Peptides against a protein of PDB entry 3V4O. Designs and how they scored, part 163

Target 1, 234 residues: chain A of PDB entry 3V4O
Amino acid sequence: DQPLAKDKVALLIGNMNYREHPKLKAPLVDVYELTNLLRQLDFKVVSLLDLTEYEMRNAVDEFLLLLDKGVYGLLYYAGHGYENFGNSFMVPVDAPNPYRSENCLCVQNILKLMQEKETGLNVFLLDMCRKRNDYDDTIPILDALKVTANIVFGYATCQGAEAFEIQHSGLANGIFMKFLKDRLLEDKKITVLLDEVAEDMGKCHLTKGKQALEIRSSLSEKRALTDPIQGTEY

## One batch from the design tools (peptide; made by RFdiffusion4, then SolubleMPNN)

Design b2_p24_3_s1 (from b2_p24_3, 13 letters changed)
Fold by OpenDDE base, seed 3:
Structure b2_p24_3_s1 (fold): chain B 234 residues (1-234), chain A 24 residues (1-24)
Amino acid sequence: as target 1 above (234 residues)
Amino acid sequence: MVDYSNTTYSQEEIEKVRKLLAQP
């Protein structure tokens, strides 16, 4: 039988104009492209740029409230970030220099909250650096994640992302979005789709050895972003 | 609460939503 979604909701965040950190360019175009694609997939999309810590926390909270039984949710973030001791942090535009964990949003904390929802599908995509922050030695004490079967996590990382931003001028997509946008509309299980994106990135001369896509999934059902919303037929 | 159904991709809309989210 064709899988059905109760509803489809997405939150896209692109941080570029940092107050105390290097400015980025790619998130603007990437968020734009992803917004248009997800709308074609009948997602209700909220797209936000240059969020402060307060705004980011509120946006995530509101997004989580929309997650419920059978709902398809997608959370996308592009901007600065770091990873310490297995914890990933999204950096708001008003973060100080140097930033610390209390100034940022912990991805694993959000994942924990997402697991409390009985969603039909939950996709979390991160396009940010995973460099260690030597100025933050704090280790957030988080409870172990529950074993669920409805979350797909994609982590696009680039060693030398700064170099890429410098090399590209004008309105150009980031590396991850360049490949993702070509496949996002395909009617395939989301993990299969992302795996193909990863393969494309690995085969391309421009990206091989420079950027990779890490995929973590607990999804046991055949769920696709193209799945119809209940009450509709395609 | 953010109304996902009425959002558009424009700088104007982004700013409106940002302002809404910034309110306590």
Scores: peptide ipSAE 0.015, ipTM 0.492, DockQ to the pose 0.053
Fold by OpenDDE base, seed 4:
Formats: C-alpha cells, structure tokens, sequence
Structure b2_p24_3_s1 (fold): chain B 234 residues (1-234), chain A 24 residues (1-24)
C-alpha cells in the first residue's frame, strides 16, 4: 500500500556570488544542510554552488540522465530568480544585469524534461525571488506538458531577502531552510509536509509578513521523501 | 564551487558531473 521509488535523485544548487547582482549568503549553509538531510533519506545528491549558466545547464542535464521511470527527482535552488507569465527562472551567477530568459534556466522546461523520464515524483523547492522581470517581456514557448499527477512545487519567496540576510548575518540558514529542515525527515506525504512548513513559517514572528511558502501540486498519490527504494531491504 | 563531500552519487556520476562542469 506504500508507494515505492525506483530511485531517488536530487540536484541542489545554491547561487550566492553573483557578478552583476547582489550577493547572497544563505544558500551556502542551506545547500549543505539539505544535502545531509536528503542523504539520510537515501537520495543520491549532487550539491553545487555558484554556477554559471553553462554549468547550471550541464548540471541539470546530468541530473536528468539519472532520472527514469519511477525515480523520485528533487531539484532545489537557492538564489536570485524571477517569474514571468507562470514560468520560473533560476539566475546563474554570471547572468548580466539586466538578465533575460535566455540567460537563465526555466524551471518549467526542466519539469517537461523530467516528465519525459516518467518519474515517479517531481519535487521542486525554489528559494528565490518570484517578482516579474520587467526587462524581459518574452514568453517562452514550451512544448505542452504531459498531464501528470506527480508534481510538487514549493516556492519560498522573501521580499527584501538581501536586506534580511545582511541584517541577520548571524543566521546561518535562510528562512525557508530553517523551517524545512525541522520537518524534512518526517514520514509524510510531501505536500502535507510542506504545508506544515508553511504553517510554521506563518506562525513565526520573525517571518510573518516577510516570507511565505507557496505550494503548488498535482500529487494524487501519498508519496513521501521517505518512501523506500524498490529492491532495497531496510 | 563544487562540493561532493556529502554527496551520495556514485563516483562515476560525480565524475560525469565534473567533466560536464569543466567543459569550456
């Protein structure tokens, strides 16, 4: 009755040292801690920091090669980003100012490719800004996504994140990771888990009104990050 | 920066990633 994963693979990207944009600090520790947690969940994890556009594309390509039918795929990104017309874009460290879609990686495009792999679960955890990029008015023309019910998005958006990180330099983790790490190992449906994280963030005086977690999902099965891998004995 | 200190990828997988990232 419990769903099983054929395998579990995660790609974690933290971009901090931007060349033409404000530098960030939190991604370093966040990626590190998330790596350790996902390892405990038997994920195969690759963690990368400060990736150029070329490096990010290569990393994603390699990540996709590890995906197959029934595999759980998790993509975590912490860094600058934007959202235009429903498409989320991750900003590489060498992106120009201003940047355009062609300089960035489209999350929905990655999702499309993941769907082609017939993955068992697609989880995106995006700790990035989601404001509109006024400089880029282009709408990416993406091929139609497959209709699947195995997608989970967690969007963590903080207004004035740069200011917060500067003011609270003593805080090792970003706000999202601070709450996520407390629940990530729980044996719960991933959407339920994230919902609880969202509630925790909402109750905290430190984050109330400053950062929120938005969850978008089509997950119709009770799939958890703790789901066992097929063929493994525990 | 590439950190594989806590990765659970196989060495082969790690090397593939490194090779890809190292490409000019």
Amino acid sequence: as target 1 above (234 residues)
Amino acid sequence: MVDYSNTTYSQEEIEKVRKLLAQP
Scores: peptide ipSAE 0.015, ipTM 0.502, DockQ to the pose 0.049
Fold by OpenDDE base, seed 2:
Structure b2_p24_3_s1 (fold): chain B 234 residues (1-234), chain A 24 residues (1-24)
Amino acid sequence: as target 1 above (234 residues)
Amino acid sequence: MVDYSNTTYSQEEIEKVRKLLAQP
């Protein structure tokens, strides 16, 4: 029998209009399209744009409160970011220039909190750069994720994404979302689905050598975004 | 089921955030 979700909740964040950093365009379209897709999968979706640090922290906290045993959660972020010493940070729109870890949200810290919720499935998708921030030398102590956390972490890394966003005036999907949207509704284990997305990205000459998808998972069960919510299954 | 739109934690702050879409 297929697994059942107690509930499905998603938080989507797209940061574009940065105060002290280059503006982005793709997050708007990506968040919008992903919202509609997740709703087709019966997710309760909150989609937010251009969040300050305070707003982002509150939104994430609110999202975490909704996670519980058997719940399917999905957190998506598109915007500026950086990675130092294996730690990834999401950059709020009001972050100073240069930004530091105290101005940003640490992905690994959020993942740590997620693992405590005993979710049926928890997906964290990052659509941001993995560039180094020379102005931040913080090395947080990270704990290993629990096997029972059922967390799937997808990190879409792009080379020169910021430059591309600035140079093009049209509103279009980011590279990651272009491939993700084609497979998101498939009834497949989420790790398999994301792996196929990664393969698609690798086969495309436009993205080859420019963008890759890294997948980290503690998921040991066959869980899919298409899994029905308890009480609604046929 | 959890109603994401009617949460109590930091509700006021969430309402101040620029929302693209909120599922009722």
Scores: peptide ipSAE 0.021, ipTM 0.549, DockQ to the pose 0.083; fails the geometry check
Fold by OpenDDE base, seed 5:
Structure b2_p24_3_s1 (fold): chain B 234 residues (1-234), chain A 24 residues (1-24)
Amino acid sequence: as target 1 above (234 residues)
Amino acid sequence: MVDYSNTTYSQEEIEKVRKLLAQP
């Protein structure tokens, strides 16, 4: 008997046109590609580009409202970010230079809220750097994720502070998206799928030693992005 | 590989993509 999703919802955020930070290019193509793929998986997708702090917070709040018991949720972010003391922060386009935690969205806080929704599956994918922000000394107090949270957290990281994209079939994807797009539609447990993506990244001479995918999961059940939505299964 | 840390699309290009992404 195949698991069923009550619904499938996704929020994709790509930040590129930063006011006070280096501008990016890859998120544009990556969000577009991922949008098309997730729609093929029957996700209801909201894709947003170049969000201010206010817009990002609002978008995340609205996304969280869509999460409920049995719902499959996917949140993807591509843009600038940083990690301090195990806490990751997504940087809005209007963040000051230097940015601080109060200017950014804490990933772990969002994950904490996700675990309260009793979702069937929560996937959080980050395509951002994990470098330390020396201008932010804030240490958020966070609770550990619940064992039953059904959260899969993927963190695409680069060596150093530089981000790269790869030309693929006429498109310039980010490194993570290049490999993710090849497997995303496979009917596999999501953690297995992402692990294979990580392996693909690791064996590629272009990304070996330069890009890696870290997977953190509290998912103990077999759940796939291809799982059908209740009422639409055959 | 291309370093995109300082590479951007024009506002026009971004707006075009926004419109595409807004489609059902």
Scores: peptide ipSAE 0.018, ipTM 0.509, DockQ to the pose 0.541

Design b2_p24_3_s2 (from b2_p24_3, 13 letters changed)
Fold by OpenDDE base, seed 3:
Structure b2_p24_3_s2 (fold): chain B 234 residues (1-234), chain A 24 residues (1-24)
Amino acid sequence: as target 1 above (234 residues)
Amino acid sequence: MVDYSNTTYSQEEIEAIRKLLAQP
């Protein structure tokens, strides 16, 4: 009884060259590595760097259109972000300083839209800060996610506004990607896989007590990124 | 906007990068 995907699609966004905020380095390498890994898993991957608000909204809209019954979707974001009152926001490269919710993309709003899709699996991975933005008091009123949405939400963050990267020979990986890439190809339920990544991060002297992976899931089925696409079964 | 997915690498280059990034 092998679970099957109708199709596999992924959108990867890495924002680095901000106009009014500190520039980042890790998203470049992280997006590159994740792209290659997902392609090995037969995902159709769109990888975009340094998106404006307009471009980000369009990219997300197009991604949502690809989500359909039985489809496996993966959305990854690396860049600046913030969290206020339980609401998370992704920051486009053209966001002003200070930025507000109207300049950013609300994660919970995207999740709400994703729950309306009858996907086989939907993974949302965030590699961004969860610091408070004192210049934004917006509190979106959204319904809770549906239990049957088959959504797995991974939130990799660090305490405060500190940035932690692992550098080797001039290449700098985000810490989350450092551990994720070691397990991403394993044939395991995605929540189990991410839990193991979280454990690895917790045992590492570089990340212990500094960076953590939060996992939220409405997945009730044994779904893995390695699940074959219909018509390509072994 | 840069579509990074359209960047092409040889298999040799990819493996070299993979080996490099696999180092602790």
Scores: peptide ipSAE 0.035, ipTM 0.545, DockQ to the pose 0.053
Fold by OpenDDE base, seed 4:
Structure b2_p24_3_s2 (fold): chain B 234 residues (1-234), chain A 24 residues (1-24)
Amino acid sequence: as target 1 above (234 residues)
Amino acid sequence: MVDYSNTTYSQEEIEAIRKLLAQP
């Protein structure tokens, strides 16, 4: 039996032009291409670039308003980030140097809010650094997350992402998106799809040892991005 | 139609992308 989504909503954020941090390039192209792909999958896509803290928070709020019971929610972020105590933080373009948690958006907080919406699927694709931020020792105290089996995280980590982007004369896809876009339209369980992407990244000599994809999932159902939307005739 | 096989973009294409993304 084919799983159905009540609706499909995606928020894509690409931060590049940081005020007090190294500028990035790949998010522009990556967001663009991912937007087009997700639209082909009948996602309602909101794509935004170079968001301030305020703008990012507003974008997330608006995104959450589109979520409801059974809705597939996908959040993609490309930009600077860090991870402290198991919490992932997306860095807005106006974040100070050094940035702290109060300047950034916590992914786990967003997840909590998504869970409250009783979504059918929660997918996070995070193309950002996950290094410890030594300038922030604050531990976010989050309420206990609901126990659900519909969460998928794809963490694309690159230790030399900035160097990689600088080496290109023009703009090119980030490493993660380069491989993701080749498989994104496949009718496969999302965790299987991402696993294949991870394998592709690992086999490529250009990316081997430079970038890897980590997958964390509690997904117990065969949910795919290609799942049809309820009420639509396919 | 966007050709996803292209992995590199010219400056002109970049600007076009920026404009497109500015129109949500």
Scores: peptide ipSAE 0.019, ipTM 0.495, DockQ to the pose 0.117
Fold by OpenDDE base, seed 2:
Structure b2_p24_3_s2 (fold): chain B 234 residues (1-234), chain A 24 residues (1-24)
Amino acid sequence: as target 1 above (234 residues)
Amino acid sequence: MVDYSNTTYSQEEIEAIRKLLAQP
């Protein structure tokens, strides 16, 4: 008697080749591997790299249009970001230096829009830094997630992650994806799954005290990424 | 498996992708 998804859709964004900011490498591998895993979970996946502000906004808008009652949605972002007073921002590749909120996509605003869609499950995963941007004074958005929204928000943060990416010469997974990919296919409630990922990160000596996964959810049902799609899958 | 040759997309291309995803 497990829940069924009306459909499964995912948007993955990896920003690496910034014009005015340090370039990253991990998002390429992370988006690639996550794409393959989500396809195994019967998600329809759109994976985009190096998006401008305009392209990112359009992609997110189009993704939101796909969300509806009973739909399972997953939005993943890897790239530069910042957090000011509880507001998180994704940074497009064409963002100026310094960037401001007007140049970036506000995560909390997107979450607000997601909760209006009455999805069966909506997962938002961020793999970006949570450093403060001194050039942005955006006022905190304090809207709480609705219980009926079935939204799970995962925020992977790392002190010094940006520095690590800058000095790394090869292609390798980000730390978050390294642990996430090992559990993503497990048939477990998504909050339990992410909690286990967080525990794995905490046990690793490489990440202990340096990286953490913050999980927030309004999920009141036992929903898993492995839940089957109603009727025809694809 | 994933074509990364086209890393950026126009609005029209994004709409086309949406339509593709919306198909059963």
Scores: peptide ipSAE 0.018, ipTM 0.502, DockQ to the pose 0.066; fails the geometry check
Fold by OpenDDE base, seed 1:
Structure b2_p24_3_s2 (fold): chain B 234 residues (1-234), chain A 24 residues (1-24)
Amino acid sequence: as target 1 above (234 residues)
Amino acid sequence: MVDYSNTTYSQEEIEAIRKLLAQP
């Protein structure tokens, strides 16, 4: 039978104009195009650019409050980030140089909070660097993630992204979004969809060996972004 | 078929996008 969503909500964050770090270009277009696509899928979308730490934490908190039983949630982030010993961090635009964990948002913490929600589907997409931050020697000890269903995590690396952006005189999509947007509207299980995106990235000579998509999922049901909202025609 | 072409936006389009996204 056709799965139904109680509601569909999305938070898209694109950080570009960093105060103390290199400016990025791709998040602008990526957030814009993803917004339009998700709206076509009947998501209620909040799109934000260039968030400070305070604003970013607040946005995430508000988004988490919207997650509830049966709700389809999607959180997308594009910007600077780093990964230390399995912990990933999203970097706000006002982060100092060097930034530390206390200045950033821990992805694993957010994932934990997302898992506590009885969502129908919860998708977290990261388009950021996974480079180690040698200046951050204080890694928080995080509790183990709960084993809950309906969580899908996609992690796209930024390797070669700067070079790609520099090659273009104007603004273009990031590599991940370039491939994601081609399949996002397909009526497929989200994990299958993302897997196909990963395959496309791997086959393309422009991205092969440079950027990969890591997918982690606890989704046991055939849930798709195209699933209709309860009470609507399908 | 996957389109591997890159879409480039003009400065005018970029500004329009910024304005649009600034309006929640």
Scores: peptide ipSAE 0.025, ipTM 0.532, DockQ to the pose 0.131

Design b2_p24_3_s3 (from b2_p24_3, 13 letters changed)
Fold by OpenDDE base, seed 2:
Structure b2_p24_3_s3 (fold): chain B 234 residues (1-234), chain A 24 residues (1-24)
Amino acid sequence: as target 1 above (234 residues)
Amino acid sequence: MVDYSNTTYSEEEIEKVRELLAKE
């Protein structure tokens, strides 16, 4: 039978205007487009741009409070980031150069917190680079995600490089969003949908061998972003 | 509709948005 969401909530973060790092353009357009799409999917969307460390932590904390049993949660981040020893870090706009883990938000820690919420679906999408930070050798001890966490983690990035931006008509779009937006409204299991996005990215001459989408999932149920909210009448 | 003219949000603003989302 048709899966139902208790509610649908999304937090979108786009960091562009970094103080000590190269500025980005794509997050603005990407967040905007994703916001519009998620609203069409009946998500309650909070979209924030250029967050400091403090603001990012607060935003994530507040988002986590919205997650509960049966809730569909989507967390999207576009900006700078890095990956060390299997741990991914989102970089706030006020992060120093060089930044360290204490200046950034650990994705895996957030995922750990998400798994405790017994959500119907948790989607975490990252559009950031996966380059190593040689100035940070911290190895956080991370617990494995629960099998029943229903978490889908999408990591769209270039290997060892910053994410590419595609400019079109004066606007810069992230490559991930370029392909995601074409499929996001499809009534498909989210992992299938993202896999198709990954395939599309792989076929594109602009991204082939440069940018890929990695999908990690503990989702054992057929859940789609198009799943209706409980109690809603159509 | 989200106002993208504001690039930074205070903790209070974030909380306000959370409250709005919780009420919907």
Scores: peptide ipSAE 0.019, ipTM 0.510, DockQ to the pose 0.069
Fold by OpenDDE base, seed 1:
Structure b2_p24_3_s3 (fold): chain B 234 residues (1-234), chain A 24 residues (1-24)
Amino acid sequence: as target 1 above (234 residues)
Amino acid sequence: MVDYSNTTYSEEEIEKVRELLAKE
């Protein structure tokens, strides 16, 4: 009576080498490690680094095309970002300084498009800062998100990301990925898994007060990343 | 269409990451 996935697809984006903004280190390791883990879970994974606005939009569009009835989709982003008026924006590497919403990808728009898909499971994970962009006073007019099932959204806030990256002389995982990777392969409902990650982050003295995991979910079924693909023996 | 079977990392980048991860 285990749920089955029609297919499993993932898009991982790590932006590090920004042209007009501080460079990041963690996304490289995080995307790489997450790629390997998701492949162990039989995901078809596209991992992209340092995407321009054009490339990023194209990648997201192509990913959305793969989302269909019964498909398990996972979108992960690590990089710069900001949040204004309840809307979150992912920043491409070629974004100007200062960047505006027109230069960035709106998370809520992508979520809306994801909700239109009849996926078996749809996971969106953001590892980005949630700082306000004072240079962007534009209020995007977005339609309200539909109430659909099987959407899981994880938002890891990186208030101390700069400090964490500076403290480590070498390339290391971001804080979120450090805890996520320890549990990602567990055969548990994805929301339960993420809750445990959040608890681990909360108990760690290094992350307490610096980074938290926000989870939003409409998942009403016991779906796990470990669920087998239809047609495969298990 | 994007090929979801491949990673876009360069071999050099992959090697660097592997080396760094091995040290931790």
Scores: peptide ipSAE 0.021, ipTM 0.526, DockQ to the pose 0.057
Fold by OpenDDE base, seed 4:
Structure b2_p24_3_s3 (fold): chain B 234 residues (1-234), chain A 24 residues (1-24)
Amino acid sequence: as target 1 above (234 residues)
Amino acid sequence: MVDYSNTTYSEEEIEKVRELLAKE
Protein backbone atom coordinates (compact mmCIF):
# COMPACT_ATOMS: atom_id res chain seq x y z
CA ASP B 1 0.00 0.00 0.00
CA GLN B 2 2.85 2.33 0.81
CA PRO B 3 4.95 3.60 -2.06
CA LEU B 4 8.38 2.08 -2.33
CA ALA B 5 11.61 3.53 -3.56
CA LYS B 6 13.89 1.40 -5.64
CA ASP B 7 16.72 3.33 -4.04
CA LYS B 8 17.28 6.70 -2.44
CA VAL B 9 20.18 8.92 -3.41
CA ALA B 10 21.01 12.49 -2.57
CA LEU B 11 23.55 15.03 -3.69
CA LEU B 12 24.17 17.91 -1.33
CA ILE B 13 26.18 20.91 -2.44
CA GLY B 14 27.18 23.78 -0.22
CA ASN B 15 29.09 26.64 -1.74
CA MET B 16 30.39 29.28 0.62
CA ASN B 17 33.97 30.25 -0.16
CA TYR B 18 33.42 32.12 -3.36
CA ARG B 19 36.40 33.63 -5.06
CA GLU B 20 34.76 36.68 -6.50
CA HIS B 21 31.51 36.87 -4.57
CA PRO B 22 30.54 37.38 -0.94
CA LYS B 23 31.41 34.45 1.23
CA LEU B 24 28.68 32.54 3.00
CA LYS B 25 28.70 30.61 6.26
CA ALA B 26 25.46 28.71 6.58
CA PRO B 27 26.05 26.12 3.85
CA LEU B 28 28.76 24.46 5.90
CA VAL B 29 26.54 23.56 8.81
CA ASP B 30 23.45 23.06 6.70
CA VAL B 31 25.06 20.43 4.52
CA TYR B 32 26.35 18.67 7.58
CA GLU B 33 22.98 18.57 9.30
CA LEU B 34 21.10 17.52 6.22
CA THR B 35 23.61 14.78 5.51
CA ASN B 36 23.05 13.23 8.90
CA LEU B 37 19.30 13.40 8.57
CA LEU B 38 19.14 11.93 5.10
CA ARG B 39 21.38 9.08 6.14
CA GLN B 40 18.90 8.30 8.87
CA LEU B 41 16.34 8.07 6.10
CA ASP B 42 18.50 5.50 4.33
CA PHE B 43 19.58 7.84 1.61
CA LYS B 44 22.89 7.33 -0.04
CA VAL B 45 24.34 10.77 0.39
CA VAL B 46 27.18 12.56 -1.29
CA SER B 47 27.92 15.88 0.35
CA LEU B 48 30.32 18.30 -1.22
CA LEU B 49 31.49 21.78 -0.29
CA ASP B 50 32.89 24.65 -2.30
CA LEU B 51 32.68 23.17 -5.75
CA THR B 52 34.08 24.73 -8.86
CA GLU B 53 32.06 24.66 -12.03
CA TYR B 54 33.92 21.61 -13.22
CA GLU B 55 33.46 19.82 -9.94
CA MET B 56 29.78 20.66 -9.75
CA ARG B 57 29.12 19.35 -13.22
CA ASN B 58 30.98 16.17 -12.45
CA ALA B 59 29.13 15.72 -9.19
CA VAL B 60 25.79 16.13 -10.90
CA ASP B 61 26.78 13.72 -13.63
CA GLU B 62 27.78 11.10 -11.11
CA PHE B 63 24.59 11.70 -9.19
CA LEU B 64 22.53 11.16 -12.32
CA LEU B 65 24.26 7.86 -12.94
CA LEU B 66 22.82 6.57 -9.71
CA LEU B 67 19.30 7.42 -10.74
CA ASP B 68 17.07 4.85 -12.35
CA LYS B 69 13.47 3.83 -12.61
CA GLY B 70 11.78 4.23 -9.27
CA VAL B 71 14.77 5.79 -7.54
CA TYR B 72 14.25 8.74 -5.25
CA GLY B 73 16.60 11.54 -6.13
CA LEU B 74 17.21 14.54 -3.92
CA LEU B 75 19.36 17.50 -4.86
CA TYR B 76 20.15 20.09 -2.23
CA TYR B 77 22.01 23.26 -2.96
CA ALA B 78 23.03 26.08 -0.70
CA GLY B 79 24.95 28.98 -2.11
CA HIS B 80 24.66 31.88 -4.47
CA GLY B 81 22.20 31.63 -7.27
CA TYR B 82 19.86 33.47 -9.53
CA GLU B 83 16.75 32.93 -11.56
CA ASN B 84 16.19 34.15 -15.09
CA PHE B 85 13.09 33.44 -17.11
CA GLY B 86 11.97 30.63 -14.88
CA ASN B 87 15.34 28.93 -14.86
CA SER B 88 17.28 28.58 -11.63
CA PHE B 89 21.04 28.65 -11.68
CA MET B 90 23.47 27.41 -9.06
CA VAL B 91 26.68 29.39 -8.88
CA PRO B 92 30.02 27.60 -8.50
CA VAL B 93 32.67 29.06 -6.21
CA ASP B 94 34.94 29.92 -9.10
CA ALA B 95 32.29 31.77 -11.04
CA PRO B 96 33.41 35.11 -12.38
CA ASN B 97 31.93 38.42 -11.41
CA PRO B 98 29.57 38.92 -12.99
CA TYR B 99 28.63 35.34 -13.67
CA ARG B 100 26.57 34.12 -16.57
CA SER B 101 24.54 31.05 -17.31
CA GLU B 102 27.47 29.43 -19.01
CA ASN B 103 29.33 29.61 -15.71
CA CYS B 104 26.49 28.09 -13.72
CA LEU B 105 24.41 24.95 -13.50
CA CYS B 106 20.80 25.12 -14.58
CA VAL B 107 18.48 23.28 -12.24
CA GLN B 108 15.83 22.72 -14.88
CA ASN B 109 18.39 21.06 -17.07
CA ILE B 110 19.23 18.70 -14.26
CA LEU B 111 15.55 18.01 -13.79
CA LYS B 112 15.23 17.09 -17.43
CA LEU B 113 18.01 14.61 -17.09
CA MET B 114 16.45 13.18 -13.96
CA GLN B 115 13.17 12.71 -15.77
CA GLU B 116 14.93 10.70 -18.41
CA LYS B 117 15.88 8.25 -15.71
CA GLU B 118 12.24 7.60 -14.86
CA THR B 119 12.82 8.33 -11.21
CA GLY B 120 10.13 7.72 -8.66
CA LEU B 121 10.62 11.06 -6.99
CA ASN B 122 12.59 14.18 -7.79
CA VAL B 123 13.18 16.57 -4.91
CA PHE B 124 15.01 19.84 -5.25
CA LEU B 125 15.82 21.86 -2.17
CA LEU B 126 17.37 25.12 -3.18
CA ASP B 127 18.58 27.56 -0.58
CA MET B 128 19.79 30.34 -2.79
CA CYS B 129 18.98 33.78 -4.02
CA ARG B 130 16.52 33.84 -6.86
CA LYS B 131 16.96 37.39 -8.02
CA ARG B 132 17.41 38.12 -11.65
CA ASN B 133 20.92 38.37 -12.96
CA ASP B 134 20.97 41.54 -14.99
CA TYR B 135 24.26 40.58 -16.56
CA ASP B 136 22.82 37.49 -18.19
CA ASP B 137 20.10 37.87 -20.75
CA THR B 138 20.57 34.43 -22.19
CA ILE B 139 17.46 32.33 -22.36
CA PRO B 140 18.42 28.70 -22.22
CA ILE B 141 16.75 26.72 -24.91
CA LEU B 142 15.81 23.61 -23.06
CA ASP B 143 14.00 20.74 -24.59
CA ALA B 144 10.50 20.32 -23.36
CA LEU B 145 10.31 18.66 -20.01
CA LYS B 146 8.42 15.44 -19.77
CA VAL B 147 5.06 15.63 -18.13
CA THR B 148 5.58 13.83 -14.87
CA ALA B 149 3.85 13.98 -11.53
CA ASN B 150 6.82 13.30 -9.29
CA ILE B 151 8.59 16.64 -8.97
CA VAL B 152 8.97 18.69 -5.81
CA PHE B 153 10.76 22.01 -5.54
CA GLY B 154 11.49 23.75 -2.30
CA TYR B 155 12.80 27.24 -2.85
CA ALA B 156 14.13 28.96 0.21
CA THR B 157 14.52 32.61 -0.56
CA CYS B 158 15.83 35.01 1.98
CA GLN B 159 15.99 38.73 2.02
CA GLY B 160 18.71 39.62 4.43
CA ALA B 161 20.05 36.14 4.94
CA GLU B 162 23.49 37.56 4.71
CA ALA B 163 22.74 39.81 7.61
CA PHE B 164 21.49 36.90 9.63
CA GLU B 165 24.62 34.91 8.98
CA ILE B 166 26.82 37.83 9.90
CA GLN B 167 25.08 38.28 13.20
CA HIS B 168 26.10 34.83 14.27
CA SER B 169 29.80 34.72 14.84
CA GLY B 170 29.71 30.98 15.19
CA LEU B 171 28.56 28.25 12.92
CA ALA B 172 24.81 28.26 12.67
CA ASN B 173 22.25 26.78 10.38
CA GLY B 174 20.64 28.80 7.72
CA ILE B 175 17.09 29.80 8.33
CA PHE B 176 15.66 27.21 5.98
CA MET B 177 17.66 24.36 7.46
CA LYS B 178 16.80 25.48 10.96
CA PHE B 179 13.19 24.61 10.34
CA LEU B 180 13.67 21.80 7.86
CA LYS B 181 15.78 19.73 10.20
CA ASP B 182 13.01 19.64 12.77
CA ARG B 183 10.57 17.97 10.40
CA LEU B 184 12.63 16.13 7.83
CA LEU B 185 12.34 12.76 9.56
CA GLU B 186 8.56 12.88 9.76
CA ASP B 187 6.67 10.23 7.86
CA LYS B 188 4.65 12.56 5.71
CA LYS B 189 4.16 13.27 2.08
CA ILE B 190 7.09 15.42 1.13
CA THR B 191 4.91 18.30 -0.02
CA VAL B 192 3.00 18.24 3.24
CA LEU B 193 6.23 18.19 5.16
CA LEU B 194 7.58 21.17 3.28
CA ASP B 195 4.33 23.01 3.70
CA GLU B 196 4.61 22.60 7.44
CA VAL B 197 8.17 23.89 7.29
CA ALA B 198 6.90 26.88 5.41
CA GLU B 199 4.31 27.50 8.08
CA ASP B 200 6.92 27.27 10.80
CA MET B 201 9.07 29.77 9.01
CA GLY B 202 6.15 32.11 8.70
CA LYS B 203 5.35 31.99 12.38
CA CYS B 204 8.86 32.51 13.64
CA HIS B 205 9.70 36.02 14.73
CA LEU B 206 13.18 35.72 13.33
CA THR B 207 12.05 34.80 9.86
CA LYS B 208 8.72 36.50 9.53
CA GLY B 209 8.93 38.84 6.62
CA LYS B 210 12.52 37.91 5.94
CA GLN B 211 12.51 34.43 4.50
CA ALA B 212 9.88 32.28 2.89
CA LEU B 213 9.69 28.81 1.45
CA GLU B 214 8.11 28.44 -1.94
CA ILE B 215 6.88 25.01 -2.87
CA ARG B 216 6.29 23.90 -6.43
CA SER B 217 5.13 20.39 -6.99
CA SER B 218 3.49 18.07 -9.44
CA LEU B 219 3.61 15.17 -7.02
CA SER B 220 0.39 13.23 -7.23
CA GLU B 221 1.40 10.25 -5.13
CA LYS B 222 1.83 10.07 -1.40
CA ARG B 223 5.58 9.77 -1.48
CA ALA B 224 7.71 10.55 1.52
CA LEU B 225 11.40 10.64 2.21
CA THR B 226 10.70 7.95 4.78
CA ASP B 227 9.42 5.52 2.16
CA PRO B 228 11.19 2.20 2.45
CA ILE B 229 13.55 0.93 -0.16
CA GLN B 230 12.25 -1.94 -2.23
CA GLY B 231 13.73 -5.28 -1.33
CA THR B 232 14.80 -4.27 2.12
CA GLU B 233 13.51 -6.28 5.00
CA TYR B 234 13.02 -4.62 8.32
CA MET A 1 30.80 6.69 -10.74
CA VAL A 2 30.33 8.01 -7.26
CA ASP A 3 29.91 5.30 -4.70
CA TYR A 4 27.52 6.65 -2.14
CA SER A 5 28.27 3.78 0.17
CA ASN A 6 31.92 4.69 0.29
CA THR A 7 32.21 8.41 -0.14
CA THR A 8 35.67 9.00 1.22
CA TYR A 9 35.94 12.57 0.14
CA SER A 10 32.45 13.37 1.29
CA GLU A 11 33.06 11.79 4.65
CA GLU A 12 36.21 13.78 5.04
CA GLU A 13 34.36 16.97 4.38
CA ILE A 14 31.68 16.00 6.84
CA GLU A 15 34.30 15.23 9.42
CA LYS A 16 35.82 18.63 8.95
CA VAL A 17 32.47 20.18 9.58
CA ARG A 18 31.98 18.05 12.64
CA GLU A 19 35.30 19.13 14.01
CA LEU A 20 34.47 22.75 13.47
CA LEU A 21 31.16 22.36 15.22
CA ALA A 22 32.80 20.61 18.12
CA LYS A 23 34.94 23.64 18.77
CA GLU A 24 31.90 25.70 19.54
Scores: peptide ipSAE 0.019, ipTM 0.493, DockQ to the pose 0.054; fails the geometry check
Fold by OpenDDE base, seed 3:
Structure b2_p24_3_s3 (fold): chain B 234 residues (1-234), chain A 24 residues (1-24)
Amino acid sequence: as target 1 above (234 residues)
Amino acid sequence: MVDYSNTTYSEEEIEKVRELLAKE
């Protein structure tokens, strides 16, 4: 009675070399580490760094086209972002200063598109800032999200990312990836796994009160990233 | 069209990063 995936696909995006905004360091290492881990889980992985608006939109569109009945999909983003009026936005490297919604990718819009797919499992992980953008007063008109199953959304928020990166020498993971990588290969329901990651973050003196993991899910089945691909379980 | 069988990073680059992370 083992759940099976039709296929496993992942898109990883790390934006760090912004043209008009502060540069980041952690996305490079985090994308490298996550790529390696997902390959061990038999995911087909596309990893991209420093994407423009045009490139990001194309990458996301292509990823969405791969989502189909029974497919396991994982979308990961690390970079700048903001949240206004309940809408979250991922910031491309070529975004102007200040950036606005028309320069960015709306997370809720992508989630809506994901819900239209009949995926076996769909995981969306965001490692970005959720600060309010005072320069953007636009309220996107979005259709109501449908109640569909098998989507898991993880949102890692950091108020002290810069301070953490400065304290660590050389190549170090971001805060979220530091804890995620320790559990990602475990054979557990993905929501349980992420909940344990959240607990680890809360217990650590380095991250307590500084960063938290928000989990939203409509997953009603016991699905894990370790689930075998159909035809390869033996 | 995106080919999800590949990554933008070489295996050599990934291995170097892995080794560095393992030492820390």
Scores: peptide ipSAE 0.020, ipTM 0.528, DockQ to the pose 0.051

